# Designs tried in a protein design run: peptides against a protein of PDB entry 4QMF. Part 155

Target 1, 175 residues: chain A of PDB entry 4QMF
Amino acid sequence: ESSFMTLFPKYRESYLKTIWNDVTRALDKHNIACVLDLVEGSMTVKTTRKTYDPAIILKARDLIKLLARSVPFPQAVKILQDDMACDVIKIGNFVTNKERFVKRRQRLVGPNGNTLKALELLTKCYILVQGNTVSAMGPFKGLKEVRRVVEDCMKNIHPIYHIKELMIKRELAKR

## One batch from the design tools (peptide; made by RFdiffusion4, then SolubleMPNN)

Design b2_p28_4_s1 (from b2_p28_4 with E2A E9K E20K Q21E K24E)
Fold by OpenDDE base, seed 1:
Structure b2_p28_4_s1 (fold): chain B 175 residues (1-175), chain A 28 residues (1-28)
Amino acid sequence: as target 1 above (175 residues)
Amino acid sequence: SAEEEEEKKFLEKVIEELEKELKEEEEE
C-alpha cells in the first residue's frame, strides 16, 4: 500500500480540524484512507485494499499539500478531478530583504486583488498567495504560465508585462 | 461573447491601474 504525509503550520490546525470530516468523505469515495495528526501537525493519505484507481493516491497527496498551504477545502478538493493539476511555488528565497519580499509579493495581488484576478482569468487557474508560497490549480499550460509570472515577479519583473503578453497571446489564439 | 467582452474590459482596466502605479513609483 502507498502512503504520503505532509506537515502543516500551527496556524492551519483550527481550520483543518473543521474540514477534516469533509476530507475523509471526499477520499472515502475513492477508498483512500486519511489521518489528521494534531500532535505531529501532519496529514496522511494512504491506499487501501479496496482502492480501485491506484493513481488517485497521487491526487490525494496533492490535496493534503494544497490544504497545508492554506487552500480552502472547496477549492483544494477539485484536485481529485482528472482535468485538474496543481503547483506550489516557493517564493521565500528570491530575496533576503523582508520589505522587498513583501513589496514584490504584494505586486502579485495588486490593488483590490485585481492583478491576481487578471492572472487567474488569463491562465484559467486558481491562484493563492500565502506566506512563502503561491499555490495554483488548473490546466498544465496555465500552471507553467503562473510559475513564470510568479518567479519573475520575485525577480522584480512586474506582472503587468506578463498580463500584456498573455492578452496578446489570447488574441492570437482566437479564430 | 458578452462575457468575453466584459472580461476584456476588466483586463484593460487592470492594465490602466498598474500603469498608473508604475508611473507613481518612478516619480518617487
Scores: peptide ipSAE 0.627, ipTM 0.924, DockQ to the pose 0.776
Fold by OpenDDE base, seed 5:
Structure b2_p28_4_s1 (fold): chain B 175 residues (1-175), chain A 28 residues (1-28)
Amino acid sequence: as target 1 above (175 residues)
Amino acid sequence: SAEEEEEKKFLEKVIEELEKELKEEEEE
């Protein structure tokens, strides 16, 4: 049997408690067991003897990973779909200076969240910037693009350059 | 399509906003 565990920060506890029945129901459809440990602050998913698809446990792993990083359940649960992939991009290790880190992270969001929305449209991904990670969900091609933009942003390459590039690529693909 | 055109207009607006931000950062 396969098992995966993910720790979550204390501030997520209340939310996770409220949606855990929904998590359980979603995973039960695939005969995946799950446990919320409020003492340890962890989520666990496990295969059972009734688990038919061995690959679904990896998606369940991704589900709890996304939930731990503040992705809302209605969005995170989509990871269980066959055509949906995800990526959790660690951004906290690119810059040592806190102020510089915050500034570069904010560039991913932009004014009124418009930069993030533009990136979501161009990559066909869902993107959430939270703490030291960026969570993304969507097609593999889009996820690759998101990772590039996010990492480059943390390396002091402004997202505007990637947005322009993605727009050009999109127009070329229509021809 | 109308939706695609609206999306394009949005993206163009975003670029304009970001260009303004870049200019402001360069002046600081």
Scores: peptide ipSAE 0.626, ipTM 0.924, DockQ to the pose 0.843
Fold by OpenDDE base, seed 3:
Structure b2_p28_4_s1 (fold): chain B 175 residues (1-175), chain A 28 residues (1-28)
Amino acid sequence: as target 1 above (175 residues)
Amino acid sequence: SAEEEEEKKFLEKVIEELEKELKEEEEE
């Protein structure tokens, strides 16, 4: 496909308006067209006749997806780099109880955000916990690890166990 | 490296904090 659209929540509108020129400029370098529809609350990216790399449209798709999920532009735009991948992990359907959901989601962040920072460090990923999703950016190997930790956390497996495992793996890799 | 050592110390601190939290949750 040559066109992709994503909806964004109303609370993102103001921010998206402020950075949309930057989005346009970044995508123009790849000859990808983009549209911000404030009435519908959508972002659209599409190839043009001048689009050289057919794969770049998929990265553009990922860009708007990340932006819709509250990833800031300076971070999200890195998805356009060849070596950068992303994942948007839906966490809202693992737990029906609101309090339990909030508690488990908070475990991903931890005190002072230290759990999240530890996970980012160990996986070499950027991780953003927002609403019913966790957005991650980084190498494929790291992303796979992030997804495992996030999903397990929502299944009531505390991130500490994964952190310990990842630390051990890191130490072993140094040998 | 110094950076690696700092990262290691940070991670160890995080583990310590989380272990305390787990104990507290178990006691509740």
Scores: peptide ipSAE 0.626, ipTM 0.923, DockQ to the pose 0.815
Fold by OpenDDE base, seed 2:
Structure b2_p28_4_s1 (fold): chain B 175 residues (1-175), chain A 28 residues (1-28)
Amino acid sequence: as target 1 above (175 residues)
Amino acid sequence: SAEEEEEKKFLEKVIEELEKELKEEEEE
């Protein structure tokens, strides 16, 4: 049997409490057990004797990881689908200056969120920029691209350059 | 497709907006 635990920040507690029954229900379909520990501030998923596909536990692990990083449940639960992957990109350590960090992080979102939307379209991923992490969900190829853009952005490479590149690649792929 | 064309237009708009912002940042 396999078990995974993820800690979540205090500010996430109220939300997690509200959706935990839904989490339980979603995981029950796969015979994965789960526990929300409000004292410790943790979520746990584990296989049971009834778990048919042992690989689903890894997706359950990813689910709680995403939830811990502020991904809303209706989106996060999609990770249980076979064709869906995710990535949680830590961005907090790329720069020490807080102002610079905020500026670079904001570039990922852009005016009116348009930069983020553009990236989502081009990578076919869901992307959430929150705190010190960027959470992404989608195909592996797209996730790889997202990580590159995000990390480069934190390294002071503006997302516009990647957007242009991705657009070109998309056009070439149509041929 | 029409949807693809709309997306393309959106992306082009985004690029234009970002280019403008970059230019402004460089001038500061």
Scores: peptide ipSAE 0.627, ipTM 0.925, DockQ to the pose 0.791

Design b2_p28_4_s2 (from b2_p28_4, 10 letters changed)
Fold by OpenDDE base, seed 3:
Structure b2_p28_4_s2 (fold): chain B 175 residues (1-175), chain A 28 residues (1-28)
Amino acid sequence: as target 1 above (175 residues)
Amino acid sequence: SKEEEEEEKFLEEVIKELEKELEEEEKE
């Protein structure tokens, strides 16, 4: 495929409009075309005749995916870097009970956002908890760890256990 | 480094905070 489209929720429209010129400029550097459709509520990225890197379209796909999930542009645009990967983890279907869902999702963030900050430090990832998804950006190994923590959290395994494990692993790596 | 030490201190404090939270949740 040379074209990818993603839908975005209505509440993102205003923000996306404000940053779309920046998106266009960033993608133009890679000869990727993009379209913001406010009627449909979609973003589209496309290869052009001048696209030289066949893999860049996949990164562009990831960019619009991240933007649709409330990742700020200054962070999301980093996905275009070769050493940056991302993951969008769907968390909305792990628990049917809304209250339980909210409680478990909140555990990922923790008091004053400290749990999330700890996870970001230990995995060297950016992590955003929003709605029914968790978006993460960083090294592949870190992303794997994030997904494990997030999914386990939604399965009622508190992040503290993973934080302790990651701390131990980090300490061992220093030896 | 100083930054690494600060991160370590932060992480330790987070653990303490979360342990307290878990204890409180078990009592509910």
Scores: peptide ipSAE 0.617, ipTM 0.927, DockQ to the pose 0.812
Fold by OpenDDE base, seed 5:
Formats: C-alpha cells, sequence, structure tokens
Structure b2_p28_4_s2 (fold): chain B 175 residues (1-175), chain A 28 residues (1-28)
C-alpha cells in the first residue's frame, strides 16, 4: 500500500475543512482513503486493499498537492481524469530580491489578468499564480510550454515574447 | 469560427497592452 502526505499553510485550513467531504467522496470512488490533519496541517492519501487501479494514488497525490497550493477543488479534482496532468512550478528560487521577484511574478498575471488568460488560451492549460509557486493543469505539451514561459519570466524574459511565439506556432499548426 | 475570431482579437489586444507596458518601463 502507498501513502502520500502534503503540508498546507494555515490560511488554507478554513477552505480545506469546507471541501473535505467532497474530497473524500471523490477519492472514495477510487477506493482511496484520505485524512485531513488540522493539528499537523497536513493532507494524506493512501491506497486500500480495495484500490483497483494502483496509478490513481499518484493522481490523488497530485490532488492534495494542488489543493495545498490554493487551487480550488472544482478545478483540482479534474486531475483524477485520465487526460489531465499537472505541474507545480517553484518560482521563489530564481530571484533573491523580493521587489524584483514580485515584479516578475506580476508580469505573469499582467493587467487585469490578461497575460495569464492569454497563456491559458494558447497552452490550453489552467494556470494559477500563488505565492512562490505556479500551478498548472492541462495537456503535457501545454504544461511544457507553461513551464518555459514561467521560468523565463522569472529570468527577466517578458511573457509577451512567448505569447507572440505561441500565436505564430498556433497559426502554423492550422496548416 | 466566431469564437476563434474573438480569441484572436483578445490576444491582439493583450499584445498591445503589453507593448505599451514595455515602452513605459523602457522610459524609466
Amino acid sequence: as target 1 above (175 residues)
Amino acid sequence: SKEEEEEEKFLEEVIKELEKELEEEEKE
């Protein structure tokens, strides 16, 4: 039997309590057990003797990982689908200067969140920028593109250059 | 399609907004 645990920040506690019954129900369909530990501030998922698909535990691991990083449950639960993948990109280690970090992170979102929306459209991914991580969900090809854009942005390459490139690639793919 | 056209228009507007932002940053 396999088990995975993730810690979550205190500010997520209230939300996680409200949706935990839904998490339990979603995982019960796959005979995956789960535990919310409010003392430790952790979520745990584990296989049971009734778990049929051993690979589903990895998706359950990803589910709690996404929830810990502020992805809403209605979106995060989609990770249990066969055609859905995810990535949690750590962005906090690219820049030591806090102001520079905040500035570059904000570029991922852009005015009125339009930069992020453009990236989501072009990559066919869901993208959430939160704290020191960017969470993404979607097809593997799209996730690879998201990671490139996010990391390059933290390296001071503005997302506009990638957006233009992705638009060109999309146009070429129609031929 | 209409949806594709709307997406294209949106993307073009995003580029314009970001180009303006870059120009402002270069002036500082």
Scores: peptide ipSAE 0.615, ipTM 0.927, DockQ to the pose 0.805
Fold by OpenDDE base, seed 1:
Formats: C-alpha cells, sequence, structure tokens
Structure b2_p28_4_s2 (fold): chain B 175 residues (1-175), chain A 28 residues (1-28)
C-alpha cells in the first residue's frame, strides 16, 4: 500500500471543499482512496486492495500537488491521463529582492496574459503562475521547454527571446 | 490551416508588443 500527502494553504480550503467530491469520483475510477483533512490542511491519496494499476498512485500524488498550488480541478484532473505529465517549478529562490522578483514573474505573464498564452501555444502546455511556483501540464518535451523559459526569466532573460526561438523550431519541424 | 494562421498572427502580435515594452524599459 502506497500513500502520499500534500499540505495546502488556508486560502485554498474553500475551493478544495467545493471540488472534493469530484476528486473522489475521479480517483474512485482507479480505486484510489483520498482524504481531505481540514484541520491539518492536507490532502492524502492512497492505494487500496482494489487498485488495478499501482502506478496510478503517482499520478494521484501529482493531482493533489497541482490542486494545492491553485490549479483548477478540470485542468488538474487531466494528469490522470497517460499522455499527460506535470512540473512544479520553484521560482522564489532566484531573486532575493521582492520587487525584482515580482517584475520578473510578471514578465512570464506579460500584458493581458499574452506572453503566457504564447508560451502555452508553443510548448503545447498549460501554465499557471502562482506565488513562488509555476505549475505546468503537458507533454514531457514541452515541460522541459517551459522550465527553461521560466528559470531563465527569473535569471533576467526575457521570455521574448525564447518565444522567437520556439517559433523558429516550430517552423523547422514543419519542413 | 485557419487555426494555424490565427496562432501565427497572434504570436507575431505578441512579439511586436514585447519588443515595444523592451524598448521602453531600456529607455528608463
Amino acid sequence: as target 1 above (175 residues)
Amino acid sequence: SKEEEEEEKFLEEVIKELEKELEEEEKE
């Protein structure tokens, strides 16, 4: 029997309560048990005696990790699909100055969220910038590209350079 | 495809917008 637990911030509690029945239903299809502990502020997933595919517990672990970091359930639940991977990129330790941190993080989003949308299109990933982390979901190759862009952005390399590079790579792949 | 053309148009617009922002930041 395997079990994984993740903590979530207090501000996420109300949302998690509203979607927890949906989480339970999604995991029940795979015979994975789950528990929402409102006192501790934690989510737990665990295999059962009826779990057919023991590897699904790792995807369930990723599901609760994504939910804890503000990924909406309709998107997060896609992690249970075989062709879907995820990454949680820590960005809070690249810059000590708070103002510089906020500025560089904002560059990932861009005006009207267009930078983020461009990155999502080019990498075929879902990307959510929240707090000190960036959550991404998609193909493994795309996730590697997202991590590179995100980390470079926090190192003061503007995403525009990566967008141009990704566009060139996309054109070359069509040939 | 039409969708690909729309995506390409969007990406080009994003680049133009970001280039303008970079120019403004360099002037500050």
Scores: peptide ipSAE 0.616, ipTM 0.928, DockQ to the pose 0.799
Fold by OpenDDE base, seed 4:
Structure b2_p28_4_s2 (fold): chain B 175 residues (1-175), chain A 28 residues (1-28)
Amino acid sequence: as target 1 above (175 residues)
Amino acid sequence: SKEEEEEEKFLEEVIKELEKELEEEEKE
């Protein structure tokens, strides 16, 4: 049997309590047990003797990881689908200056969230910028691109350059 | 398709917006 645990920040507690029954129901379909520990501030997923697919526990692990990083349940639960992958990109360590960090992180979102939307369209990923992490869900190719854009942005390479590049690549792929 | 055309237009608009932002940042 396998078990995975993820800690979540205090500000996430209220939401997690609200949706935990839905989490339980979703995982029950796969015979994965789960526990929300409000004292420790953790989520745990476990295989059971009735777990049929051994790989589903890894997806369950990813589910709680995504939930801990503020991904809404209706989106996060899609990770249980076979064709869906995810990545949680840590962005908090690229710069020490808080103001610079905030500025660069904001560039990922852009005016009216349009930069982020553009990136989502071009990579076919869901992307959530929250706190010190960027969570992404989608195909592996898209996730690779998202990580590159995100990390480069934290390294002071503006997303516009990647957007242009991705647009060119998309056009080339049509041929 | 119509959807693809709309996406393309959106992306072009985003680029224009971001280019303006970059220009403004350079002036600061």
Scores: peptide ipSAE 0.617, ipTM 0.928, DockQ to the pose 0.796

Design b2_p28_4_s3 (from b2_p28_4, 11 letters changed)
Fold by OpenDDE base, seed 3:
Structure b2_p28_4_s3 (fold): chain B 175 residues (1-175), chain A 28 residues (1-28)
Amino acid sequence: as target 1 above (175 residues)
Amino acid sequence: SEEEEKEEKFLKEVIEILEKELEEEEKE
């Protein structure tokens, strides 16, 4: 597949319009074409005849996916780097009760965002909690850890337990 | 490094805060 499309919510339109020239420029370096469709509310990336690396289209796919999920461009564009991976974790289906959902989602962020910051430090990932998804960017190992923490949190396992575990692992790795 | 020490201190502080919050939530 040489073309990928993602839809974005209406509230992202203004921002995406603002940064789309930057998106285009970043993808042009890899000879990937892109289209912002404001009528449909979609972003599309496509390989061209000049696309050299066939794998870059997958990264471009991930880029627009991240942008659709409110990741800022300066962060999202890092996905084009070889050593950067991402994950978009759907959290909206773990609980049916809205209040419970909000409470558990808030636990990922924590007071003053400190829980999230702790998780980012320990996993060496960027993490964004937005709506019904958590977007993460970083090393593959870190991403696996993030997904575990996020999903467990939505299953009513407080992130503190994972933070403690990750700290122990970090200490052991130094030995 | 100094940065690593700061991170470690931060993480410990976060744990303390979260432990208190968890305790309070369990009482509700």
Scores: peptide ipSAE 0.620, ipTM 0.928, DockQ to the pose 0.827
Fold by OpenDDE base, seed 5:
Structure b2_p28_4_s3 (fold): chain B 175 residues (1-175), chain A 28 residues (1-28)
Amino acid sequence: as target 1 above (175 residues)
Amino acid sequence: SEEEEKEEKFLKEVIEILEKELEEEEKE
């Protein structure tokens, strides 16, 4: 039997406790067992002898990974759908200077969150910028684009250049 | 569609705002 464990930050504990029954119910539909360990600060998912589709455990792994990175349950649970993929992009290692890191991370969000919203529209993804990671959910093609924009942003390429490029590509695809 | 037009308008506005931000950063 397969199992996966993910650690979560202490500040997520209260939220995870409140939604854990919902997590359990969602995974029970697939005969995936789960455990919330408040002492260790971990979430675990595992297959059972009743698990029909072995591949669902990978989606369950992704679910707890997303939850650990502050994605709300109503959004994160969508990962269990067949047509939904996700990516967790680590951004904390691109820049050593804290001020530069914060500045570049903020560029992903932009004024009033409009840069992020534009990226979500153009890639058809959900995107959450939190701490040292960016979490994204959506079609695989869109996720690839999100990763490129996010990593380039941390490398000091402003998202505006990618937004313009994506808009051009969208217009060309309509023809 | 009306929704597509709204999205297009939004995207153009975002670009305009970001261009202004870039200009300000270049002046620093």
Scores: peptide ipSAE 0.617, ipTM 0.928, DockQ to the pose 0.824
Fold by OpenDDE base, seed 1:
Structure b2_p28_4_s3 (fold): chain B 175 residues (1-175), chain A 28 residues (1-28)
Amino acid sequence: as target 1 above (175 residues)
Amino acid sequence: SEEEEKEEKFLKEVIEILEKELEEEEKE
């Protein structure tokens, strides 16, 4: 039997408690066991003797990883679908200056979240900017694009350049 | 499709907004 564990920050505890029954129900459909440890601040997923698809445990691992990084359950649970992949991009180590970090991180979101929405549309991904990480869910190709945009943004390359590039690529693909 | 047209319009508007913001940042 296989098991995976992830830690979550204290500020996430309240939310995780509220949705844990839903997590359990979703994983039960695949005969994956799960445990929320409030003392340690961890989530664990485990295969059982009744687990039909051995590969589903890897998706369950990704589920708890996403939940730990503030992805809401209705979105995170989609990782259990075969056509869905995810990535958690660490952004906290690109710059040491706090003000610069906040500014560059904010550029990913943009005014009224429109920059982020544009990126989501162009990459066909879900994207969440939270703390020192960016979580993304979608097709592998889209995830690669998201990582490039996110990392470049933290390196002071404004997302607008990538948005323009992605739009051009999309238009060319229609021909 | 109508949805694709709306998305295209949205994207163009976003670019316009971001270009203005970038210009303002360069002036500072």
Scores: peptide ipSAE 0.620, ipTM 0.929, DockQ to the pose 0.807
Fold by OpenDDE base, seed 2:
Structure b2_p28_4_s3 (fold): chain B 175 residues (1-175), chain A 28 residues (1-28)
Amino acid sequence: as target 1 above (175 residues)
Amino acid sequence: SEEEEKEEKFLKEVIEILEKELEEEEKE
């Protein structure tokens, strides 16, 4: 039997309370137990004796990780699907200057969120920029690309360069 | 497909917008 616990920030508490029944129901389908601890501020997932697929616990782990990082439940729950992977990219340590950090983080989103949308389209991933992390969900290939773009952006390489590169790659893949 | 064409158009527009933004940032 396996168990995983993830802490969540206080500002997520209200939301997590509202969706926890849905989390429970989703995990029950896989015979995974879950606990929301509001005192500790944690989510826990556990295999049970009835858990058929032992690998599903890893997906459950990822689910609570995503939820802790502000991914909405309807999106986060997709991690339980076999073809879905995720990545949580820490971006808070790339830059010490707060203004520079905010500027670079904003570049990931871009005007009207269009940069982010472009990245999502090109990588076939869901991407959420929140706080000191970027959460992504999608195919492994796409996730690798997202991480590269995100980290490079925090290193002052504008996402436009990667968007252009990804577009070229996409075009080449069509031939 | 029509959807792919729309996406391509969108992506090109995004690039244009971002290029302008970069040019402005370099001038500052």
Scores: peptide ipSAE 0.619, ipTM 0.928, DockQ to the pose 0.770

Design b2_p28_4_s4 (from b2_p28_4 with E6K K8E E9K E12K E20K Q21E K24E)
Fold by OpenDDE base, seed 1:
Structure b2_p28_4_s4 (fold): chain B 175 residues (1-175), chain A 28 residues (1-28)
Amino acid sequence: as target 1 above (175 residues)
Amino acid sequence: SEEEEKEEKFLKKVIEELEKELKEEEEE
């Protein structure tokens, strides 16, 4: 039997408590057990003797990882689908200067969140920028593109250049 | 499709906004 645990920050506790019954219900469909430990501040998922598909535990692991990083449950639970993948991109170590970090992170979001929305459309991914990480969900090809854009942005390459490139690629794919 | 047209319009708008911002940052 396999088990995975992830820690979550204190500010996430109230939300996780409110949705934990929904998490349990979603995982029960796959005979995956789960535990919310409020003392430790952790979530655990584990296979049971009734688990039919042992590979689903890896998706359950990803589910709690996404939830710990502020992805809403209605979006995070989609990771249990076969055609859905995810990536958690660490962005906090690219820049030591806090002000520069905040500026570059803000470029990923853009005015009114439009840069982020454009990236989501072009990559067919869901993208959430939170703290020192960017969480993404979608097709594997799209996730690779998201990671490239995010990391390049933290390296001071503005997302606009990637947006233009992705638009050209999309047009070429329609031909 | 209508949805594709809306997306294209949105993307063009985003590019214009970002180009304007970049120009302003370069002038500062």
Scores: peptide ipSAE 0.626, ipTM 0.924, DockQ to the pose 0.791
Fold by OpenDDE base, seed 4:
Structure b2_p28_4_s4 (fold): chain B 175 residues (1-175), chain A 28 residues (1-28)
Amino acid sequence: as target 1 above (175 residues)
Amino acid sequence: SEEEEKEEKFLKKVIEELEKELKEEEEE
């Protein structure tokens, strides 16, 4: 039997309490047990003797990881689908200056969230910029691209350059 | 397709917006 645990920040507690029954129900379909520990501030997923697919526990692990990083349940639960992958990109350590960090993180979002929407469109990923992490869900190829854009942005390479590149690549792929 | 055209227009708009922002940042 396998078990995975993820800590979540205090500000996430209220939401997690609200949706935990839905989490339980979703995981029950796969015979994965789960526990929300409000004292410790943790989520745990466990295989049971009735767990049929051994790989589903890894997806359950990813589910709670995504939930801990503020991904809404209706989106996060899609990780249980076979064709869906995810990545949680830590962005908090690229710069020490808080203002610089905020500025670069904001560039990922852009005016009216349009930069992020463009990136989501071009990579076919869901992307959530929250706190010190960027959570992404989608195909592996897209996730690789997202990580590159995100990390480069934190390294002061503006997303516009990647957007242009991705547009060119998309056009080439149509041929 | 119509959807593809809308996406393309959106992307072009985004690029224009970002180019404007970059220019403004350079002027500061």
Scores: peptide ipSAE 0.626, ipTM 0.924, DockQ to the pose 0.792
Fold by OpenDDE base, seed 5:
Structure b2_p28_4_s4 (fold): chain B 175 residues (1-175), chain A 28 residues (1-28)
Amino acid sequence: as target 1 above (175 residues)
Amino acid sequence: SEEEEKEEKFLKKVIEELEKELKEEEEE
């Protein structure tokens, strides 16, 4: 039997309590057990003797990982689908200067969140920028593109250059 | 399609906004 645990920040506690019954129900369909520990501030998922698909535990691991990083449950639960992948990109280690970090992170979102929306459209991914991480969900090809754009942005390459490139690639793919 | 046209229009708008932002940063 396999088990995975993730810690969550205190500010997520209230939300996680409200949706935990839904998490339990979603995982019960796959005979995956789960525990919310409010004392430790952790979520745990584990296989049971009734778990049929051993690979589903990895998706359950990803589910709690996404929830810990502020992804809403209705979106995060989609990770249990076979055609859905995810990535949690750590961005806090690219820049030591806090102001520079905040500035570059904000470029991922852009005015009115339009930069992020453009990236989501072009990569066919869901993208959430929160704290020191960017969470993404979608096809593997799209996730690879998201990671490139996010990391390059933290390296001071503005997302506009990638957006233009992705638009060109999209046009070429229509031919 | 109409949806594709709307997406294209949106993307062009985003590029325009970002180009403006970059120019403003260069002028500072």
Scores: peptide ipSAE 0.624, ipTM 0.924, DockQ to the pose 0.800
Fold by OpenDDE base, seed 3:
Structure b2_p28_4_s4 (fold): chain B 175 residues (1-175), chain A 28 residues (1-28)
Amino acid sequence: as target 1 above (175 residues)
Amino acid sequence: SEEEEKEEKFLKKVIEELEKELKEEEEE
């Protein structure tokens, strides 16, 4: 495929409009075309005749995916870097009970956002908890760890256990 | 490094906070 489209929720429209010129400029550097459709509520990225890197379209796909999930542009645009990967983890279907869902999702963030910050430090990832998804950006190994923590959290395994494990691993790596 | 030490202190603080939270949840 040389074209990818993602839908975005209505509440993102205003923000996306404000940053779309920046998106266009960033993608133009890679000769990727993009379209913001406010009627449909979609973003589209496409290869052009001048696209030289066949893999960049996949990163562009990831960019619009991240933007749709409330990742700010200054962070999301980093996905275009070769050393940056991302993951969008769907968390909405792990628990049917809304209250339980909210409680478990909140555990990922923790008091004053400290749990999330700890996870970001330990995995060297950016992590955003929003709605029914968790978006993460960083090294592949870190992303794997994030997914494990997030999914386990939604399965009622508190992040503290993973944080302790990651701390131990980090300490061992210093030896 | 000093930054690493600060991170370590932060992480320890987080663990303490979460341990307290877990204890409180078990008592509810």
Scores: peptide ipSAE 0.627, ipTM 0.923, DockQ to the pose 0.815

